Peptides against a protein of PDB entry 2FGR. Designs and how they scored, part 42

Target 1, 331 residues: chain A of PDB entry 2FGR
Amino acid sequence: SSVTLFGIVDTNVAYVNKDAAGDSRYGLGTSGASTSRLGLRGTEDLGGGLKAGFWLEGEIFGDDGNASGFNFKRRSTVSLSGNFGEVRLGRDLVPTSQKLTSYDLFSATGIGPFMGFRNWAAGQGADDNGIRANNLISYYTPNFGGFNAGFGYAFDEKQTIGTADSVGRYIGGYVAYDNGPLSASLGLAQQKTAVGGLATDRDEITLGASYNFGVAKLSGLLQQTKFKRDIGGDIKTNSYMLGASAPVGGVGEVKLQYALYDQKAIDSKAHQITLGYVHNLSKRTALYGNLAFLKNKDASTLGLQAKGVYAGGVQAGESQTGVQVGIRHAF

## One batch from the design tools (peptide; made by RFdiffusion4, then SolubleMPNN)

Design b1_p11_4_s2 (from b1_p11_4, 10 letters changed)
Fold by OpenDDE base, seed 3:
Structure b1_p11_4_s2 (fold): chain B 331 residues (1-331), chain A 11 residues (1-11)
Amino acid sequence: as target 1 above (331 residues)
Amino acid sequence: SALEAVLLLEL
């Protein structure tokens, strides 16, 4: 059998001009261009076109040396794969997030990503952002002339919070068309959670598309998230993203992305615009810079995710500016 | 790819 050790160390200097008190925050942050990670993976050929696989991956925090410890919460899967596709058992990205985050030009990382995959309702479940699940079974089809799909189910294992039962149950999937320069996908998911100790369904629908013109790539997302509560009504957010990227001088990439978050429960919008640049010093090492602007309106309190420095909210109606400059190294 | 230290553990 083969075992591969792999990782990324991504560390930056980060700044945000406002926190929840209106004060600036700055320091050494992590994961500005790619999430820092350490992983082990391998495959075994079982013959007849069947393969076994494993994948163990945890997040690295280079600013504090993982002071809160290390775990395999990014992915901890065993799999079988073949002409039928791939079956995975264990904690992973849910199929909807795995596919639909691929349209985010900031790779769901740093101060620039699409923030639609979020806990919009103070949900009490561990994964109420719709990104990962515990106790997950996933299936991914092969690509059939461009058409592909993924499905997942996570067991709740009778987890309770307050009066809510079935907490952490996930059901979801996507259908996609991936052929040459074109990608398009539709994802649907439901996760059971609690809000204020009461049963709540987190429903998500996401449409994504991208086209690579060679000289530039365009990408877009449309998402609706609803936390359906028995008492107090639905917490609904409509999220929109449009982005462009282009190669620069054969060694660089420039990215520009806009997102709008229409938070219906508070009748408030937030606008995000991010400019990013990556400079490849090699296939493994890059320098990067991100500049992000987040404009909250009315009761909106969203903050940029400067991991390791400040990832909290701001005062209602306040705007935040964020900067990250860093080094990414892959091994 | 050249991005991976292959530890060949022969089990």
Scores: peptide ipSAE 0.020, ipTM 0.616, DockQ to the pose 0.154; fails the geometry check
Fold by OpenDDE base, seed 1:
Structure b1_p11_4_s2 (fold): chain B 331 residues (1-331), chain A 11 residues (1-11)
Amino acid sequence: as target 1 above (331 residues)
Amino acid sequence: SALEAVLLLEL
């Protein structure tokens, strides 16, 4: 058996020019290039090609030293793996988010990421962003000539909110083709939740693709999220992303990513553009900078996710500029 | 939209 302690400490100086009051926010933020984390993982060879595994991972907040506590809410799984793939039991990324966030060139963190995996409807479930689930069983296939898939089911355990009686039930999966420079995936998911104390289905479809040209990588996402409510009609968002990355000078990476969030229930769009640079001082330590611009139209109130400084919304129709400059260290 | 049609068929 093996046990590995691992982590990332990512801390930055961050600025956003507007909060919900229209005021600037600045300070020490976290997780600008990678989510800061502490984890334990290990494997045991059971013979015959079968392995047991465990993974325990929590978020680190380097600005306050985890003043709100530490937990394993990022991942807390036990697994069996072999020639058949991997079965996981416990809280994790749901299969759809695990695969489809891999096309986000900003690693689903900081001010630059694709924000499509969101609670668009004031859903009352803890994971209504479609990223993780409690009580999750997941299965991941091996890669067969490029083809791979993942499936997941999360039990609601009769969790109730208002009149909703199945909150936290997840079913979803993806199919993918990963071969050489090409990756492409389709993900489908449904999650049971509540909005205004009423049962609501969070339906999600996501298409992702990337191609590595060697000199640059292109990546794209197409997503629809729909909160199907019994009363008040659907809350639908179409999210689009296109990004490019390129190596710089053998030690750096530049990233440019655009996203559009078409929020149908409020007939309002938001445009996000982010320029990022990562400078590798070593295999484990990097400096980084992110510059993001978010333009809300009409009733849109989206904010950039400057974690540890400001991650709230802005006034309707307002634009927000964000900057992060930080250090990432992996161990 | 094309995405709506796929959601209606698969979800």
Scores: peptide ipSAE 0.000, ipTM 0.312, DockQ to the pose 0.012
Fold by OpenDDE base, seed 4:
Structure b1_p11_4_s2 (fold): chain B 331 residues (1-331), chain A 11 residues (1-11)
Amino acid sequence: as target 1 above (331 residues)
Amino acid sequence: SALEAVLLLEL
């Protein structure tokens, strides 16, 4: 058996040139290159190729010392694993997000990431971004010659919001091919939620692929998120991402990522482009910089996610520029 | 769209 303490402390100076009032925001922010975290994990060999596991992981906010408290909302799982794969019980990344966010070159954090995994509809559920679920059972297959899959179900536990029942129910999964330089995946998910106190289904389809040429990596995502509402029509967003990364001088990595968010319900697009650089001082410590530009069109109000500084929207049709410069340390 | 057609078939 083993128990491992692990973590990441990632803290940055961040700037955005516009908030919802049109004013600049700047300060000390968190999680610009990787989500800051503290965790405990371990395994027990049960014999016969069976293992028990646990994983407890919470987010760290290094700017305020976790003033809002600490919890294991990132992951709180117990698992069994073996030749059959892995079964997990507890709050985690849902299988779809766990797999499909792996194509995001900005690690689903900071001002540069793919923002498609979002609550597009003012959904009232706690996890309407499609990233995690409470009461989750997940199963992950082994890798069979590159082919792998994951499935998950989250119990709603009769949670209600307004007239909506079954809130927080998730069902979803992915199929994938991961072999050498190639990764490709298709994910499908449905989550029950509420919008305006009314039952709403959050349907998600995501296609992801990446190829590592050694000298550079290309990565892409295609996603549709649809909040199917009984009243007021569907809220559909098509999100697209294309990114490239390349090693620099053996100690650095440059990243460029573009995303388009086509918000159908408001007939409005947002364009995001991010340049990132990571400089490895060691295997555990890096300096990083991100420069992001977000152009909203028409009624779009999307903001860059400068966690700890400003993660809100902007005025409709406004553009936002963001910068993060920080230190990431892993232990 | 192609994504919508797949979503309607699979979900």
Scores: peptide ipSAE 0.000, ipTM 0.281, DockQ to the pose 0.012
Fold by OpenDDE base, seed 5:
Structure b1_p11_4_s2 (fold): chain B 331 residues (1-331), chain A 11 residues (1-11)
Amino acid sequence: as target 1 above (331 residues)
Amino acid sequence: SALEAVLLLEL
């Protein structure tokens, strides 16, 4: 049997020019280029092409040394894999987020990521961002000539919030084509939650695609998230992303990404533009810088996710500028 | 990946 210890420590100096009061925030933040993590994983060959696996992964906060504790909330799975694919049991990325976040050039991390995978409706469930689930069973197919899929179901275990009786139930999956420079996928998910103590369905549809031209990569996302509420109507957000990345010499990567968040319930848009640069000092160590601009319109209050410094909203219609400069080290 | 330190502990 093999056990692998792995991790990333990513820590930055971050600045945002506005918080909810209109004041600047700055300090030491975490996870600007990659989410800082510690994990253990292993596999056992059971013979006949069958393998057992485990994966335990938690987030690291290098700015405070995990003052709020350490857990395996990133992933805590046991699996069986073989020619049939992989079955996983335990908390993980839901299949939809696992696949569709791969089109985000900022890897769902720092001030630059696609923010579509969000709790748009003040949902009261623990995972109303659609990223992970507890009590998850997932299945991933092999890759068949480029075609692959993933499916997941999470048990609610009769979790209740107010009158909602199925909180945390997830059903979802994706279909994809991954062949050479091309990736494309469609994801569908429904999660049961509560809003204002009332049962609410979080429906999500996401289309993603990318193409690697060698000299540059283009990537895109189209998403609709809808919180279906019994009272007050649906909370719908349409999110769009287009990004490009290119190698800079032999050691650098530049990234540019635009996102639009059309928040239908408040008839308000937010525009995000992020420029990122990564400089590889080695295979395991990089310096990075991110510059992000978020323009809220009308009633929009979105904020950049400068984790460890400021990840809250801003005043309605206000714009926010964010900067991160940091070190990423992988082990 | 280039980002993984494999500590092979054979147990």
Scores: peptide ipSAE 0.007, ipTM 0.448, DockQ to the pose 0.124

Design b1_p11_4_s3 (from b1_p11_4, 9 letters changed)
Fold by OpenDDE base, seed 4:
Structure b1_p11_4_s3 (fold): chain B 331 residues (1-331), chain A 11 residues (1-11)
Amino acid sequence: as target 1 above (331 residues)
Amino acid sequence: SSLLSKLKLEL
């Protein structure tokens, strides 16, 4: 049996040139290179190749010392694992997000990440971004010759919002090939939610791939999200991402990532480009800088996610520039 | 209809 305390404290100075009023925001923010977290995990060998596991992980907000409290909303699982793979019970990343966010060179956090895993429709469910679920059962296969898969189901527990039933039900999974420099995967998910108090299905399809050339890594995502509403028609977004990263001087990494969010329901596009640099002071401590530009077109109001400073939208058709400079420490 | 039949990628 083992128990490990682990975490990341990632805190930055952040700036965005526009908020919803057109004003600049700046201050101390969190999670610019990696989500700040505190966790406990452990395993028990049960013999015969069977292991029990637990994982408890919560987000840390280093700017305010978790003034809103601490919880294990990042992950709170018990598991069994063996030659059959792994079964997990409890709140976690849904299998689709767990796999497909791995292609994001900005680690699904800060001002640079792929923002496709989003609540595009003002969904009223707690996890309408498609990232995590409550009441989740997940299964992950072993890797066999590069092939792997994950599946998940989350119980709705008869949750209702307005007239919508089954809110929070998730079903989804991915298939993947992970071998040497190549990773590729296809994910499919459906989540039940509500929009305007009416039943809505959040359908998601995501294709991801990456290749590590040694001198550089290329990564890409293609995603379609549809909020299928009983009334008012579908809210569809096609999201695209292409990114490259390269090691610099043996101690650094440069990242460049572009994303396009084609928001069909408002016939509006947003373009995101982010340059990032990470400087490793050690295996555990890094300095980082991110520079992001988000161009909204037409009715698009997307904002960069400068957590702890400003993560809201901007005025329709406005562009936003964001900067983060910070320290990441892992323990 | 399967989830696969409901999810068409229209990129």
Scores: peptide ipSAE 0.006, ipTM 0.355, DockQ to the pose 0.013
Fold by OpenDDE base, seed 1:
Structure b1_p11_4_s3 (fold): chain B 331 residues (1-331), chain A 11 residues (1-11)
Amino acid sequence: as target 1 above (331 residues)
Amino acid sequence: SSLLSKLKLEL
C-alpha cells in the first residue's frame, strides 16, 4: 500500500473595486488559480484487479493559516475500483459537479470561474451550490470507447430544516463522451433542501463540451438550476459559459472566459468576462494573474469570488472589477 | 496529462 501526502498552496494579492457598500476591497487572498488544499490518499492492490483506496482532503487558507481549523470537507472517501469502475463512499464532489466543472477553464476557483454551481435561492442546505454532498455513494464507470458515466446518491439521514424533512438528499449523474480532443457531457441532479424553512427541490441540468485544437482549446457550458418551492414559485437561473485557452511559449497558458447568468426570478442578467494568465516556473510552481469584469443588470447583485478578500455581492445593477496576482505551489 | 489537468480533476 502507498500513502501520498499532497497539496497546493495558492495565495494571491487580490483587489475588487466594489463591495456591497460601493467601496474597494484588497488584501491577501487564497485559491486564485487552484483551490489550496492538503490531502492524504492511497491505494491498496487487493489482487484480481481489485483495489481499495482512500482520499482525505481539506482546504488550506494561506492568508490566516487555517485559523478557523482544518477538516476533510473537500473529500473524505473510501473506494473500491476495478474493471467495473469505481465505487466511493463518503463526502465528495457529486458526480455532476465533478464532471461538469471540468469544462471550466478557471478550475472552479478564483474570480474567473463559471459561477453556475451556486445557491441561487438562499437555500438553507449546506451544499445548495450543487458541488458536494455528505453521506454520498458514488459510482463511476470505466471509459468504454469514449463513453463514461457517473452516478451518485446522498442520504438525507432525516435531516430537517423547518418543515423540510429530507434536506441533503441528492440523486444525480452524468453521461459523457471523452475521446481524443473531444469531451461532451450531460448532467442531471436533484437535491432536497429548504428555503424559508419550507421543502424545496434543487433541480439541475448541465450540458458541457470542449474541443482541443492543439493550438487552443474551446470549452462551453449550458446550465439550468431550478429551486422548486411549494410556495412563492420557482427560482430559475439559466447559466451559459464559453471559454478559450491557449498555450503561450511552452511555459504559459492564456485563458479567456465569458459567462452569462440569466436570473429569471428577478428578471435580471449578469455578464462575467475573465482574462487569466498562468506562467509555469516549474512543473509544481506557477505565477498567475486574473482580471475579471462582472456586469450586473437590473436587480442582479452578483460578486466575484475573491476568496480571503471579498466574496460578497454588490449593489443591484453595479459592475465589479477584480484582479488577482499570485503564486501556486503544488507538492 | 499535465499536472494541471490532474489538478483540475482533483478540484
Scores: peptide ipSAE 0.000, ipTM 0.326, DockQ to the pose 0.046
Fold by OpenDDE base, seed 2:
Parts: C-alpha cells; structure tokens; sequence
Structure b1_p11_4_s3 (fold): chain B 331 residues (1-331), chain A 11 residues (1-11)
C-alpha cells in the first residue's frame, strides 16, 4: 500500500475597504489562490484492475494555526476504482460542485471566485451552499471519448430542523464532455434544507464551458439556484460568469473574471470584477496578487471572501474593493 | 523526484 502526506499553505496580506459598518478591514488572511489544506491519501492495488483508496483532507488556517481545531471536513472518503470508474463513500465535494467549480479561474477561493455556490436564503442546513455533503455516496464514470458523468446521493439520517425532517439529503449529478481544449458540463442538484424552520428544497442547475486556445483560456458559468419554500415564495438567484486567463513570460498567469448575481427575491444585482496574477517561483511555490471590485445594487449586500480578514456582507447598495497579496506553497 | 515521493510510508 502507499500513503502520501500532502498539503498547501497559502497565506496573504488582505484588505477590504468596507465591512458591514462601512469601515475598512486589513490583516493576515488565508487561502487567496488555493485553499490551504493538510491531507493523507493512499491506494492499494487489489489486482484485476481494481484499487482501494482513502482520502482524508482538512483546511489549514495559517494566520491562527487552526485555533478552532483541525478536522477532515474537506474530504473523508474510502473508494473503489477500476475500469468501471470510481465509487466514493464519505464526506466530499458533491459531484455538481466538483465538476462545475472547475470552470472558475480563481479555483473557488479568495476574493475573485464565482460565488454562485452559496446559501442565498438563510438556509439552516450545514452545507446549504451546495459545495459538500455528509453521508455522501458518489460515482464517477471513466472518460469515454470525452464523455463523462458523476452522480451523488447523501443520506439525511432523519435530521430535523423545525418541521423539516429530511435536512441534508442531496441528490445530484453532471454530464460532461472533456476533449482536448474543450470542456463543457451540465449539472443538476436538489438538497433538502429548512428556512425559518420550514422544509425547503435547494434546487440548482449549472452550465459550464471552457476552451483553451493555447495563448489564452476562456471560461464561463450559467447557474440558477432556487430555494423553494412552501410559505413565502421562492428565493431565486441567477448567476453568470465569464473569465479569461493567459500565460505571461513562461512563469506567470494573468486572470480576469466577471460575475453577475441577479437576486430575484430582492430584485437586486451584484457585479464582481477580479484581476489576478500568479508568479511561479517553482513548480510548488508561487507569489500571487488579486484585485477585486464588487458593486451591489439596491438591496444587495454581498461581500468579497477575504478569508481570515473579512468575509461578511456590506451595507445595501454599497461597493467593496478587495486586495490580496500572498504566498502559496504546495508539498 | 517530488517531495511527495519521499514521504511514502509503506504501510
């Protein structure tokens, strides 16, 4: 058998010009280019093309040394894999987020990422952002001439909140085509949760595509998230993203990404624009900088996710500017 | 050889 220790330490100096009080925040933050993590993984060859695997991964907070503790909430899976694909048991990324976040040029982290995978409705479930699930069974197909898929189901285990009795149940999956420079995917998911103690369905549909021209990559996302409530009407958000990246001087990468969040329940939009640069000092170490601008309209209160410094909202209709400059090291 | 290859604990 083989066991591999792996990780990323990503720490930055971050600034945002507005918090919920209208004040600036600055300090040492974490996970600006990649989520900081520590993990263990291994595989065993069982013969006949069958392999067993395990994966244990937790988040690292380099600014405070994990003052709130360490856990394996990023991933805690056992798996079987072979010519049939891969079956996973345990907490992981749900198949929809695992595939569709791959089109985010900011790797679903820092102040620049697509923020569509969110709890838009004050859902009371632990994973109402649609990113991960407890008690998850997942299956991933092989790639057949570009075509691939993933499916998942998470057990609710009779978790209750108010009158909701199936909290945390997930069902979802994606279909994709990945061949050469082209990637395209469609994802569908439903998660059971509660809002105000009442049963609520979090429905999600996401379309993603990217094309690598060699000199530049284009990427896009289209998403609808809907919290379907029996009382009070649906909370719907349409999210859009378009991004471009290009290599610079053989050692750098520049990224530009725009996102629009059309929050239908409050008839309010937010616009996000992010410029990023990564400078590779080696295959494992990089310097990076991110500059993000978030414009809220009307009743929108979205904030940039400067993790470890400030990740809260702003006042309604306010704009926020954020900066991160940091070091990423992989081992 | 990546540093990842040196921390192979053969269990």
Amino acid sequence: as target 1 above (331 residues)
Amino acid sequence: SSLLSKLKLEL
Scores: peptide ipSAE 0.023, ipTM 0.483, DockQ to the pose 0.149
Fold by OpenDDE base, seed 5:
Formats: C-alpha cells, sequence, structure tokens
Structure b1_p11_4_s3 (fold): chain B 331 residues (1-331), chain A 11 residues (1-11)
C-alpha cells in the first residue's frame, strides 16, 4: 500500500479598510491563494482493477498554529474505485461544490473567491454554505469522452434543531463535460436545515463553465440559492461570476474576477471585483497578492473573507477594500 | 498536482 503525507501552508499579511464598526483591520491571515491544509492519503490495489483508498485532510491556520485544534473536517473518506468510478464514504466536499467551485479562479479561498456557496439565511445547520457534509456517501463516474457526473447523499441521522427534523440531509449531484480546454457543469442540490428553529430547505442550482485559450482562461458561474422557509418566504440569492486568468512571464499568473450577489430577500446587490497575482518562485513556493473591492448596495452587508484577520460583515450599503500579500508553500 | 510534494511510504 502507499501513504502520502501532503500539505499547504499559506499565510499572508491582510488588510481590510472597514469592519462592522467602520474601522480598519489588519494582521496575519491564512489561506489567501490556497487553503492551508495537512493531509494523509493512500491507495491499495486490491486486484481486478479494484482499489481501496483513504483520505484525511484538515485545515491549517499558520497565524495561530491551529489554536482551536486540528481536525479532518476538510475530508475524511474511505473509498473504493475501479472501472465503475469511485465511491466515497465520509465527510467531504459535496459533489456539487467539489465540481462547481473548480470554476472559481481564486480557488474558493482568500478575499477574491466566488462567495455564492454561502449560508444566506442564518441557517442553523453546520454546513449551510453547501460546501461539505457529514455522513456523506458520494459516487463519481469515470470520464466518458469528456462526460462525467457525481452524486451524493448525506444522512441526517435524525438530527433536529427546534421543530426541524432531517437537519443535515443532503442530496445532490452534477453532470459535466470536461474535454481539453473546455469544462462545463450543471449542479443541483437540496439540503435540509433550520432557520429560526423551523424546517428549511436549502435548494441550489449552479452552472459553471471555463475555457482555456492557452494565452488566457475564462471562467463563469451562475448560481441560485433558495432557503425555502415555511414562514417569512424564501430567501433567494442569485450569484454571478465572470473571471479571467493569464500566465505572465512564464512564472506568474494574473487573475481578474467579478461577482454579483443579488440578494432578493433584502432587494440588495453586492458587487465584488478582485485582482490577483501569483508569482511562482518554484513548483512548490509562490508569492501572491490580492486586491479586492466589495460594493454593497442598500441593505447588503457582505464582507471580504480575510481569514485570520476579518471575515465579518460591514455596515449596510458600505464598501470594503481588502488586500492580501502572502507566501504559499506546498509540501 | 505540481503543487504537492509526496512523502510516499510504501508499506
Amino acid sequence: as target 1 above (331 residues)
Amino acid sequence: SSLLSKLKLEL
């Protein structure tokens, strides 16, 4: 059998010009270009084209040395794989997020990412951002001439919050076409949660596409998230993203990404624009910088996710500027 | 990926 230790330590100096009080925040932050992680994985060949696998991965916080502890909440799976594809048992990215976050040019981390995968409704479930699930069974097809799919089901285990039952139940999947420079995907998911102690369905539909022109890559996302509440009506957000990346000088990559979050329940929009640069010092080490601008309109209070420094909201209708400059090291 | 070094222990 084989065991692989792997990880990333990504730490930055971060600044945001406004917090919830209107004050600036600055300090040492984490995960600006890639999520910092430590993991173990392995594979065993069982013969006949069947393989067993395990994957254990946790987040690393380089600014505080994991003061809140270490866990395998990023992924904790055992798998069987073969000609039929891969079955996974355990906590992981749900199939929808695993596929559709791949179109985010900021790797779903730092101040620049697409923030559509969010708890928009003060959902009381642990994973109401639609990114991961506990008690997950996942199946991923092989790639058939570009076509692939993934499906998942997470057990609720009779978890209750208030009067809500089935909390944490997930069902979802995607279909995709991945061939050469082209990727396109459709994802659908439903998760059971609670809002204000009442049963709520988190419904999500996401379309993603990217094309690599060699000289540049374009990527886009269209998402609708609905928290369907029995009382007070649906909390609906339409999120849009368009991004471009290009190699620079053989050692760098520039990224530009725009996102719009149309928060229907509060009739308010937020606009995010992020410029990023990554400079590869080696295959494993990079310097990076991100500059993000978030414009909230009306009742919108969204904040940039400067993890380790400030990831809270701002005052309604306020704009926020964020900067990250950091080092990413992979091992 | 090119971004992961491998300490591979074969047992």
Scores: peptide ipSAE 0.014, ipTM 0.459, DockQ to the pose 0.140; fails the geometry check

